# Peptides against a protein of PDB entry 7UQJ: the designs that were tried, part 18

Target 1, 160 residues: chain A of PDB entry 7UQJ
Amino acid sequence: PELYQNFNITPPRGVLFHGPPGTGKTLMARALAASCSSDERKITFFMRKGADILSKWVGEAERQLRLLFEEAKKHQPSIIFFDEIDGLAPVRSSKQEQIHASIVSTLLALMDGMDNRGQVIVIGATNRPDAVDPALRRPGRFDREFYFPLPDVKARFKIL

## One batch from the design tools (peptide; made by RFdiffusion4, then SolubleMPNN)

Design b1_p9_3_s1 (from b1_p9_3, 6 letters changed)
Fold by OpenDDE base, seed 2:
Formats: sequence, structure tokens, C-alpha cells
Structure b1_p9_3_s1 (fold): chain B 160 residues (1-160), chain C 160 residues (1-160), chain D 160 residues (1-160), chain A 9 residues (1-9)
Amino acid sequence: as target 1 above (160 residues)
Amino acid sequence: as target 1 above (160 residues)
Amino acid sequence: as target 1 above (160 residues)
Amino acid sequence: IKVDVETLY
């Protein structure tokens, strides 16, 4: 609320930072946290890497997501930054379907369960916005998108 | 004010970005300017390099600093970004004392002379916070410090 | 090869990142290293500053460059990032000709001596591509150039 | 490149 009240915006429950690797998505998320933090109002910044949630929290990813959102809610105002969110929430059509589907479903439920009065901002960073489950890009979830262009590299960085 | 009014924060007159080379301090300052800029509210971003002020503005550095702050005040809301501020305002104990002391004294006076109602943020970036004159790190000057860790592939972002 | 095999590109022996200060050249180089690093394939990132090689390695700069390239070759795949490469390899017509000419000649020889099969990428970053010796910009050296524009901040960045 | 930095306002 207040973080966005101050901007006269209905707090987006999530912001998607997308753009090529090294365009400063993570850096921006930290900067926003820092710029919004004062001596009077410290923003708690939580960082998780999507691939790490799948690889390190095998069988507990849903529980760890719940704990993360609970902790973020306890430490309001807070930012949850998911780096490489396409690794956490790949498109449901990818054959790693069942485990990823549960994690995605949990993340959807957690984002939907955030009170509009909560001071928890979720930032997802990806190099591949099209690899993110479209369900996460719906209103009340990652409904704002920020493109981090490559600095106009005249040379074709086809980062595939 | 408003940039920080929006955050209910007494606007720090200055922010020190410190950390190893290539941690994105300059990119962060630009990103903050961009994130705080809208179509309705454009933030003017002024960038100066500390060593350039000393080398290019020999004998005029004080005047150029005054002009910079006046221009920033005319184009509110604004960010003044001093890259390599340790090059502009080295610790007074360094034997290049007299010219540097005048520049540092001018910068101190300009930061102290900023109305709390001004929408001018000063960001100093350095790789060596200990090489910055301690007088610049006092309340009402660069009184907020942000550590930019190396994007360590290793996990320990303690943002204190 | 493989770093560029993934891009179907004949590996440039060197890439020149050029653009205004704080456009994220160093961050991009680090991000490329990080994005190309997996658990299976860690890329070793070597960073040197051009001015530091001249100032800190007086009389040993050639030897230190050789050692750097040897170390990079031992730790393949690797990235050698030269920040401020215009400080290392100024245009040969600059009156500091003899010492700089030896360093430049050594760097040229090291870049020419890199096997096309080597997994050593050299990235030079500069704010002044025209201040870099044209010999370094020839095919098989820094033969690819990437312009890092100012993030077109809708805010009037008049960088004069 | 127009960075449409949509401001998080």
C-alpha cells in the first residue's frame, strides 16, 4: 500500500523484470528496496533464485515458498525478488509438469492470497518472459512488466 | 521531498554507493532515476566523474560544482551522480590538500545548503568509502550508505 | 568455441564494449560470465583495469599480461575483462609511445596467439573507442564491438 | 532503445 500509495498506484502484487542477462534486473530490484528504505522505514529484501528453489528445495519448494511469503508478511514492508523466475515457474506445458505445476500453483495462490493492504512487493526477474507461465502474468500477479533492454548492442546478442 | 515524501522519509541529501568495481553503482543510480521518472514526473540525471572534475576543471571545480547544483535545482526532481567521488573528495589528509580542500568545502557547503524541500538527490559512488572525506559522510550529506557487493556467485548478500 | 558454439559464432578473440560511463559494460561482462557458467561449466572471470596495468605494473606490464593470458588459458573457459582498455592501449600516436607501444604489442601478440579453439574470451571496455589503438580493433582481436548506449531514460539524460 | 521504464509508481 504505502510504497504504492505514495505513487498513487494500486499495488501490483508482482512486477516482472524481463530482459537479456546482465541488464541490471537484480540490481534494480535491490535499488528499489534501498531507495524505498529509510531509517524510519526499512524494506526487507528477500532474494531467491528460481532454479535454486527447484534444485535445493526438492520436495519442499511449496513449503519454502509459503514460509518466504509468511516471512515477507512478518517483515513488511518487504520485497520478494525471484531471480530467474522462469526457472521456478516454467510454462506448464514443459514436460517437468507435475512438480513445477505444484510450485506454480503454490506461487499463484500466494500471490492471489496477498491482501491489497499488504506491503509485500514481488519482483520476478527473467531473461525469457515467454518462458514464464502466463498465469503468473495475469492481473493481481506479475501484472506489471519492465523491459530491461540490452544497452543497444548494435551487435546481435542473440542470447538464445 | 516528494521522491522521499512518497516514502515518508526525510530525504537524505546524499547517498553513498560503495562497493567493488563493476558492482553496478552507476547503473543503479540511472535505474533509480528511471524508476522514479514518469511521463508526468521526469527526473533529471546529472553525472560527473570525480577525477574529471579535478583534472578537467582545474581552477574552476568549485564554480562547476555550484553550477551543477544550481542546474540540478532548476531541473527538479533531479539526481546528481558523482562517480568515483573519492577522486573528487579524497580524505583531506592527502598532501594535495589545498585544491582538494576547497572542492570538498564547496561540496559540503552545497550539500548543507540544500533545502530539505529540494528534490535533488546526490549519489556518490566509490570503490573505497574510506577514501571519501569523513565530513561528506555526516548527517545531512552522504548520510546513507549502500554497499554494492560483487555479484558473488556465492550467496552472501548481507545487505546490512 | 563452446561459449560461442552456443551462439553459432566464430569466436571473436576479443569483444570491445564501448559506450558512455555507467552503461553497464562491466556488469554485462560479469553477467555473460555468470549466464554462461553452469554447475557443469564454470567460467573463470579475470578483471583488470587498463590504467592499473600501466601504473601498478610499471616495467612488468608485458609479463603480467602474459601471465594473465596463461592463467586464463589454464582456467578455460574464461573471460578476460579489461576495464578502461583505452588506458592500457592508447593510440600509438600518443607521446607516451615507447612503454605503451610495448604493452600494446604484447597484447596484440597475445590476442593473435590465442587459438580459435581456445575458450578464452577477451572483453575490452572503454568509454572512448577512438582512443583504443586501431590495431586492437582488427580481425582476430577486438573485431566485435558492442555499443552500450545510455539507457534511453525517458528522462532527459543530457550527458554532455 | 526506448527503455520504456514503466515507473513503478
Scores: peptide ipSAE 0.000, ipTM 0.276, DockQ to the pose 0.049; fails the geometry check
Fold by OpenDDE base, seed 3:
Structure b1_p9_3_s1 (fold): chain B 160 residues (1-160), chain C 160 residues (1-160), chain D 160 residues (1-160), chain A 9 residues (1-9)
Amino acid sequence: as target 1 above (160 residues)
Amino acid sequence: as target 1 above (160 residues)
Amino acid sequence: as target 1 above (160 residues)
Amino acid sequence: IKVDVETLY
């Protein structure tokens, strides 16, 4: 939010951080949240793991998503970070996975229901962007994607 | 510092983060410093922009560098992050740039004067590693280099 | 491996990186692997996700672990990084989870079978250290623990 | 820059 405000950029509703595991997606999302927080303007950072929402909130995942978005809206400017969002919103594979379809549908509705003026950014991180439902990657949702390449082995080797 | 201590690593005097603009160099430096700070062990992070040191401190850049290193030493464990270090320490191009030569010489001396046991890490970030004076890239200075590849241009453009 | 060799430190058999999601555990493990790799001495970095080993290798998880450790030994100096190791080696909760018990037992045996002189480091990362089988946290296994605090608000605040 | 990041779980 403030990152984009500081640059007079309309914050995207959603940013997809994708790339190999351990490329720093979560770290970057956290660092972005920090860089946007000043002593005067604290960004509230909400973090959830996709698989944890499914496993911990059996039958309540939709409610937990709604509560998360409401809380993020209440604590503007805010960032919602979904780590491993592919675990939350897998590609609609089979008619049998009604649970996943409902969660995806809820997340879609929540993303669409965000006022563009809201200082809420949703960051999804995944190692598998193609495992994320394409509906989440449409305009007004995770319409911005950031590939986190493996820091080139050569380059990374020089840091430590 | 603590990063390396936590791993029983002798901290390098300097790490050069290099790569195209917006690859997350600054953000990573911040995130690394953050990850190394605990409630018990706070890393002090000093950030300076190379061009800002030159422009804001006309005639005092050397003094400001000395003060920065003294303050970093006083607040160990600490990280000094120079964003756009090529603006501070350009390659010695012309006889006329005596100011740049003095600043580079001061930074070299400060890097060399760091006790290897000091919990001070210097991180330089640049988009142009070849614009950084090679003397800074020698052993005992920015002897470790990290290339931040462009996240695949397509993906990065979707974030910004 | 080289990290510890470069410092004349006997590499621990295992290091547990634990802390909240997105604290940079994977990034740090990768950065460590990188630091230890020179142009002359490349550290081979093996990365596996605990849940992926279970899901992709149904009935072959033990074999895949053995192969991973053999390959890591063959490519010394090497790092084996298990991201979300709690997904691979959960706490032995129920009599019914024979598969998890077998995988844990295999990992225990592989950790114990490592020659302390071997240039193989095993890094486990988890957001839930208490969800990792305590047997893995015993001496000679993941006997070193590194807490990745959330870039604590306070510590991160010192970074920006 | 003192950045107070409140991480709400």
Scores: peptide ipSAE 0.005, ipTM 0.211, DockQ to the pose 0.063; fails the geometry check
Fold by OpenDDE base, seed 5:
Structure b1_p9_3_s1 (fold): chain B 160 residues (1-160), chain C 160 residues (1-160), chain D 160 residues (1-160), chain A 9 residues (1-9)
Amino acid sequence: as target 1 above (160 residues)
Amino acid sequence: as target 1 above (160 residues)
Amino acid sequence: as target 1 above (160 residues)
Amino acid sequence: IKVDVETLY
């Protein structure tokens, strides 16, 4: 909130961080949460992995997502960070596809149900932006995208 | 190599980056690779996920690890980065435990077989240092450990 | 501090991060601050933009710089990060040149006045290292430089 | 800005 207020930027409902693995997507999300939090205004940071939503929450993934968004709303200003959000995309196997499609549909509904007046920001991180469901990338969801390039190999850190 | 040479530090055979998820372990590994590379001396960076070694290389994981270390030696100076190296630790399931134990034993043998004169650095990253096999943490393997803390809640970024 | 202590590296008085925009300079500075902070040893991170020092602090920029360094010393171990530090360099306009020269001279004096025993690290980030006053790049100031290249096409991360 | 980021898992 404060970072976006200070930049006179309407806080996005969702921000997609995309780029090769280890480009600092998760670190940037934590650093943003950190930079927006003051002694007077603590930001609550919620972190989930896409793969954990599928594996740990088998049969309750939708409920756990709802609880996560409700907790985020209770503890606003808050950031929900989904690491490896492409892990929610259907792996091309039929039975997993239906479960994944249900979880993605729940996430879409939760993002659509966030009132823009709420101090809740959702950050998704992925190594495969094209594997993220196009429905998640629509306006009012992950409508802002930030590319995290590889730090180039030619970086001469001349420590003289 | 150059970073350690420039610091007059004997390059460790292995470096363990440990800390909570999204603390910049992978980013730091890439930045170190970048910092050590010049226009004259390109560092080759090899990246593998612990989970990918188990899942994508089922039945060939040991061979793929050997190939990885041979390629790293051919392309020295090089960095091998294992992300989520705790994913090579036996999940407490019997049949997976044997495969994991074989992969870990192969990794141990490959690290022990690295001549200290080689310009190959191995970096392991984990969120669970206690889940990493203690044998990997012995001298001549991942003998240096770097803790990546959460960006502290009390880090006063006073942007006045 | 701890990162440098763990490396047995004398913490530089100043580190210059330079490279094209979007190469992760600011991200790395935040990551370093995060990585040096533990539950037992909190690092205080101070961030300023070069342009903000000129524009927001017109007539008080020198005083605000002094206050920043005093606060950093009070809250040691600390990191002072100057983003866009080339924005403190004189734009080739006469009246701004004098103000810029005064601010740069104050920054030089503050960096020279830091006792090497202090746990205060100064990080400068710039897209234009040649626009940074050569006096800032002298020993005991920004004496270590780290290049952040554009992700070059020739960095064959052969992810086989 | 003192960052009190509570990470809820």
Scores: peptide ipSAE 0.007, ipTM 0.362, DockQ to the pose 0.064; fails the geometry check

Design b1_p9_3_s1 (from b1_p9_3, 6 letters changed)
Fold by OpenDDE base, seed 4:
Structure b1_p9_3_s1 (fold): chain B 160 residues (1-160), chain C 160 residues (1-160), chain D 160 residues (1-160), chain A 9 residues (1-9)
Amino acid sequence: as target 1 above (160 residues)
Amino acid sequence: as target 1 above (160 residues)
Amino acid sequence: as target 1 above (160 residues)
Amino acid sequence: IKVDVETLY
């Protein structure tokens, strides 16, 4: 009896939207949220920019992430959209090592700690998937990756 | 306390699907509708072609739009999909100014008049987003824009 | 009275995801399933690879397809995702004519026999839509086709 | 994922 991988599609803890700038990652996240919102089930959409979490909350970024996940859980079903998540969780080799390592570790823990029964979807958007810490791309985190191809410059030139 | 922009994702009153011909705008709209339809919650999908609304209903296009929105509201949750919406609402600088201006103004009013609590999503598809009246692209209307890139001609040539 | 093609978006019996390798077809199917799963309505996701259905079940592929559709119906709302469906239902002109013809005919019958009221969505993914039997692409089957463009090699080279 | 959709009509 071949194992029906009943992927109980627990809402993926994380979905990575990656692709060049202007590929509509943010917009797709918002559309998914809109499409999934009904009168009976309004999806709460939380948007944060990765770089803003780092820059505005130097020394408190971890706390802000925790609060964000708590609010998302409180208002479930919810989507947490991290725009430019590469700014939040740069590869561990980035020169701002210690501060980034703490924020990344917190985000990892928050994603790992999301009860698989929780209706919180995390969407990370990046133009540089290779700049996202590989630890975030493991199963139970951003284990699903959506590539958003650039409109071919030629296709964009036909629209312009 | 950083403002959680709780975008209560009210279903966007309008989502603009734009991209070159054959980029699957119509089909994405249908897939979104299919994905959001459940046994408990069948989404009614209304499809209209922008040019057909103009051409078939010369002098009645406004009435047909009103009837469409009324039917969509009556059968909520619903999606109104306008294929080739640039044909329905060309930029105000188009030489057919007066007739187009009336239709556009009616569509604007219908989109503005959609109760944010209503389960009517409007999806406009266009190959020419720049040919769509900018007034339709304002908040509360088609305030979300999905770009559909052409399959890279090279990618299409690998499928052909 | 212009026929509101109320496409009662019955969940499309079949949606074809097509596009070059690595365009995220499988990933989109899983994301759609995730986005449509709520606490109240878990979508059961069945994944099969077309070539595996052929190769593992030589002489039993038809039975395995029937069992898959029965299980999907039993666990509705459900998504049946066929990855590489071109491997399952190659064009009738393929030299393995008789065996493939039987499997294709069974899949056709299963898709035709899906009660339009059933909450079973079939998603086929292929890199070669032209290698999929045209009979599967008819209305009531894979009547909706999603093209997944390759990331332009240039766009991929900017990410690499 | 920007899905180009060819509606085979």
Scores: peptide ipSAE 0.000, ipTM 0.176, DockQ to the pose 0.089; fails the geometry check

Design b1_p9_3_s2 (from b1_p9_3, 7 letters changed)
Fold by OpenDDE base, seed 1:
Structure b1_p9_3_s2 (fold): chain B 160 residues (1-160), chain C 160 residues (1-160), chain D 160 residues (1-160), chain A 9 residues (1-9)
Amino acid sequence: as target 1 above (160 residues)
Amino acid sequence: as target 1 above (160 residues)
Amino acid sequence: as target 1 above (160 residues)
Amino acid sequence: IEVDVEVEL
């Protein structure tokens, strides 16, 4: 409730931050966590990288995702931030594709199992929205997308 | 032609941005893409990471590189930005060395096959110019190198 | 001596920069390198990532760490910056745990072997100080810790 | 610790 009121957003289960690398997606997710944490209510900010889920959690990735969502639910209000969520996209090697498909299926099930009444927000960041599984972008999952344009860095390059 | 005129550079096939991480290499590549895109001519910016070419394209990396260069040629004027291009450097395991050597050989062939008349620029970014294969740094490939110094961040640390 | 005087710090062998990602830990390590480099004395800045030590140096990581410390000692005054040093934390697979434990043991031995009289500073950056091996946080290693708070980015989101 | 990071570009 209050976490969603502070965002001025009809409660999405998940928000996709997409845009080119270096556009401040991670900074924004953090600024949101900071701005929603008052002295009275600390928001717990959980961060994971898509590539880390695949590489660091080999054989335990699904369980670690479940534990992360359970911990986020215990520490409400909370934000789960997945940086480089496109790193969970299936890679065409059949054996790796099965592992990735299982991890994505676990994430889908966890997002579907989140009560809209819970003060848990999931933020995914990607540089490649088209590489994010379309199933993650459906209603009740990452159903809101925010484009981070390149800052209009009027970089006056004086190449002397 | 025009893309190279906008750079004030005799048309390099490839430009190596080197310098310490967080010195704005990626931001510069993007700012160059943005500054060369007028309202009338959008530059298509393709981005790949060296580590992603190795990890995400296992068994298909060479083909994906070919497709990327073909797509960049179709969408002229275009920039192909390879971030962390030192991630293509051979890792000493003999089997991985062969895979890396094949990917590097494919990139060399693609850069050699680029017409100087094409409005395709290849930018490589690295934190370790010495870890980039010297064959990539030869004339007609990454033949220009720009050092990104640490910004002279006059950080006044008031350590209270 | 002079490098430590410029820091206003009783000479730590190692400094741990911890705090959320995007809080400027890497920028700070670089700003320190820049501010301590006068026109007369360039500080050599060596950067490695914890994940790169594990993934890029498979089978040679320990030797590459030794070479890095020897090179830093030759190029005094110098800073060795380990970004994402928590990437050296043991991952629960028994075989990977042994490899990680060996790499961490090598880093411990190298830090213990540093003369306090050398103008070599080691900076570790992490988003997860609790994931850094407690043995690295002991006196004579990463014995100083600096917390990088989230910048109070009063991001006024005017969602128009 | 206020870190004023003036990035002069």
Scores: peptide ipSAE 0.000, ipTM 0.244, DockQ to the pose 0.025
Fold by OpenDDE base, seed 5:
Structure b1_p9_3_s2 (fold): chain B 160 residues (1-160), chain C 160 residues (1-160), chain D 160 residues (1-160), chain A 9 residues (1-9)
Amino acid sequence: as target 1 above (160 residues)
Amino acid sequence: as target 1 above (160 residues)
Amino acid sequence: as target 1 above (160 residues)
Amino acid sequence: IEVDVEVEL
């Protein structure tokens, strides 16, 4: 939020962090939440894991998503971070995952329902951007993506 | 491995990275794997997610763990990183998780079977150290623990 | 510190993180500080920006460096992180930077004065390792360097 | 930007 305010940039509604696991996606999201908080303006950081939303909230996952977005809106400026969003929003074309289609539809509706003036940023992290429903990657949703490469072998040498 | 070799230190058999999610556990494990590789000595980094071993390898999870440890031993010096190890090795006392008790027992046996001279380090990452089977936290297993705190609110201020 | 203590490793006196801007140098330094803290052993993380030490502390920068190192020593185990250390420690050969030569000399003396048994790690981050005074890159100072590569060109485009 | 990161744990 402040990062975008300081730059007079409309915050993207959704940002997709993608890249191999352990490339710092979640850490970067926390660091961004951190960097945007001042003494005067604390950014509230909400974090959920895609698989945890599905497994812990069987039958209530949609309600938990709604509550999460409502709470994020109530505590603006805020960041919602979905770790492993590919676990929450698998590609709709997979026959075995019809149970997830409702949750994906709820997430889509919640992202579309975010007012462009809202100080809520949604960050999704995934190791498999192609496993994320393409509908989530459309404009007004996770429309900005960030690739987190493996730290190159050259980064190895200097840690010694 | 090289970090330990260069310091003439016996590598811990297992290291548990614990702390709130997105504190950089996986990134640190990759950075450590990175740091220990030279142009002459490539450390092989094996990564598995606890939940993925259980879900993708139904009925073969024990075999996949054995293969992983054998391959890590074959490609020494190596790091085995278990992300979300609480998903692989839940506390045996949970009534619903009896199916996982065999996998935990296999992991325990594999960690105990690691030669103290082996150039294999096992890193487990969890957000819930108390959800990890205490048997995995014993000497000769994940005997070294690292807490990854949330970057304190004060860490927020200077990223601006 | 705990990473080094738990491994019985003498912490390097100084570690230089270098690479293009936005490669996660500062993030990694924070993650290291975090990872080394346990519930029993809090690592104190001190952060300073090279340009800020020069601009904010005109005439006191040397004293502020001394105080920083004294405080880090008092609160062992500790990490001192210098972000943009090329702003603090420019190459002495630049004619216009004679005013900075005293600050660089103070930093050199402080790094040399760190007891090898001290649980103080100094991390410097820069985008321009060649702009850092070579005297800082000598053994017993920033003797370990870390390359943070640009996240591939695709990652840069999406930050905009 | 000087951060004294007091990690209040």
Scores: peptide ipSAE 0.005, ipTM 0.334, DockQ to the pose 0.107; fails the geometry check
Fold by OpenDDE base, seed 2:
Structure b1_p9_3_s2 (fold): chain B 160 residues (1-160), chain C 160 residues (1-160), chain D 160 residues (1-160), chain A 9 residues (1-9)
Amino acid sequence: as target 1 above (160 residues)
Amino acid sequence: as target 1 above (160 residues)
Amino acid sequence: as target 1 above (160 residues)
Amino acid sequence: IEVDVEVEL
């Protein structure tokens, strides 16, 4: 709230960072966590990968998401950064599709359950916004999207 | 203004991004333009290079700067990003020094002429902050400076 | 060769970018590809993910690696960027370990088979350098390593 | 070059 009241914008519950790989989505999320931290107001930064949610949290993914949101709420103001949120995209196996549908449904419920008074920002990063479940892109979820264009190659010539 | 009132900071008229090449100055400027854009408040991002201002805009550079600031004002909220603003530094020819002095003087006047109510942010990026005209670094111009540290320099020497 | 002869360093066949996520590894690889491109000498940039090599190239991963190196050689000077090269790390299933061992063995052979006269640079990026097979980190492979530290949080606080 | 960063929202 205050973070975004300070922006004169309705606080999105979630922000989708999308764009080609190496456009600095993860760097920006870390930078935002840094910049929005003051000496008086440190922001806690939580990071998870979409692929890790599916692969490392086998059978515990929904619980780990709940714990993540609870911990983020406990340590507010906080940013939850989901890197490669498109990695929550179903692998075409019916069993993995069901697991994915359950995980995504849990994430949706957690985002919907965030009070607009909470100081928890969710940032999803993807290289493929069209591979993100449209349900995640609805109002009150990842309702703001930020395109990270390829930094113009011509601009980079003097950076190295 | 509102962008920074929202951060409880006095809006700088200009921000100098400085640091070694490849520290992500241009990326950060683009990403700030992205992150500060909302559905209701798109930020227009203008990019120019200091070297291009001198070389491509021969005889028109002051006019092109005026047009750039007018366009940025028209499309506010906006970010003007000057990449390699140190590239406005004179090459040691008296004729180029005069041209530079005029261009820099025009940029100074444009930055001074920005109303504190205008939603135009000017970001200058340089690898050599000491090569930036001290007049540009005064209050009401590039009065905030950001050091982009190299990710450990000792590492980078072995890449190239 | 010339790229590194100009730096008075023996051209590594491979460079490992390591460091926390969002330190700009992928960005740096793309920036290198850009900066090493001149108007006369464009560098072709190839990007693959370690996880994609295992998951998307099921049964064809070795062939796709060979084709990638052939294409990179055909389009030299070129950079092959392996993002998340630690994603070639075995998941603890014996069948995936065998598949991984074969893929890694193929990558090793391809890196060993690169003539020092070839203008193909291989960049591996990882968040976990210790999860990268030690065989990949030997001379003539990823024999140079670059740590990407988290950009000092204090330095970024002033940006926003 | 106006890079309209169309932030597609």
Scores: peptide ipSAE 0.000, ipTM 0.210, DockQ to the pose 0.107

Design b1_p9_3_s2 (from b1_p9_3, 7 letters changed)
Fold by OpenDDE base, seed 4:
Structure b1_p9_3_s2 (fold): chain B 160 residues (1-160), chain C 160 residues (1-160), chain D 160 residues (1-160), chain A 9 residues (1-9)
Amino acid sequence: as target 1 above (160 residues)
Amino acid sequence: as target 1 above (160 residues)
Amino acid sequence: as target 1 above (160 residues)
Amino acid sequence: IEVDVEVEL
């Protein structure tokens, strides 16, 4: 947060961590949440799974997203981490597509509604960047993408 | 794998990585798969999500588990990583409980059927160790448990 | 630690995590520090930044390193993680070179003075393995090197 | 950070 403010850099409203499963996306988001938290400046880390947004927030997912963003804004500087954000992508069932479309639409609106002066960073982690709605990947949303490679098999060998 | 064979140590058939989400369980499993793979001895890493075992293998989950263990055995030394293994725990629907019970039963049998001489390690990752069937946590199954702490918020401060 | 003792393998006194920035070295050290703790065997994780050793410990860095190693030894099994260990490398200022040489010399002596039976692992993370004093990379010190590949260059380009 | 770590390397 402060790093971006100090540089007149519009803090990325959203950062997409993409790459194969278990490449450390979630862990990196936590580590970023850890590293950006100084003794003077605790970053509040909000973690949600994309699947939990759909399954646990049945009928109120949009409201819970709004509340999450408001809570993140109240507890600035904050990181909202969406693990498995591709889990907000429409699962191939038409009835879920409408629900997913509404949730994604709400997330888009919340990301668009974040004041560039807000110290709220959204991190989305996905194994399937192509399953993430392209609208989420536009400027002012998840406009930074971070690929998490597989720890290359060649890099594996210096570990033993 | 080799480490345990060289010692006449019964390789733990299963290792349970437990701890809060995004503590690096999946990353560690990959890193273990990475670190245990030398230039001479590539470890084959099989990753499955608990939820995928249930959702993608509808009606064949048991067979797919068997095939997975056979494939892992064929490609020794191997790591089978079950991410979100608590996703094999019965979801509160009775019909799913029977399916889950069968899948868990199959996994138990596969873990029990692993020859102690086999270079197959099973790693289960969960955010909810208590949601993992206690039968999976018995000796000769997931008999080693690794707690992945949250990088404690207090631990954040010793990091900086 | 125990695995190395059981093998009559001299436990690596030091493991060097090297690779480009943001490859998860620090993350892996933390994840190692998380995964490797069982309920029965808690490992104490000590983290220091190379830059902090120089900047925060001005005039007492050597003593603080000694105290760190003693504390790690008291709390065995332990991991000492030096993040940005290349930050102990002399920055091109002659006055810092002497200070760095003394700190590196102290670290060398501490790593050499670790009893091979000690359950203290030192992990150094660097983005610049070539900036790490070759003396630190000798057998009995950071004698294992772990390359953390870049998120493949193709993956980097999706980050930008 | 007390991160309990058995490095079974």
Scores: peptide ipSAE 0.000, ipTM 0.330, DockQ to the pose 0.075; fails the geometry check

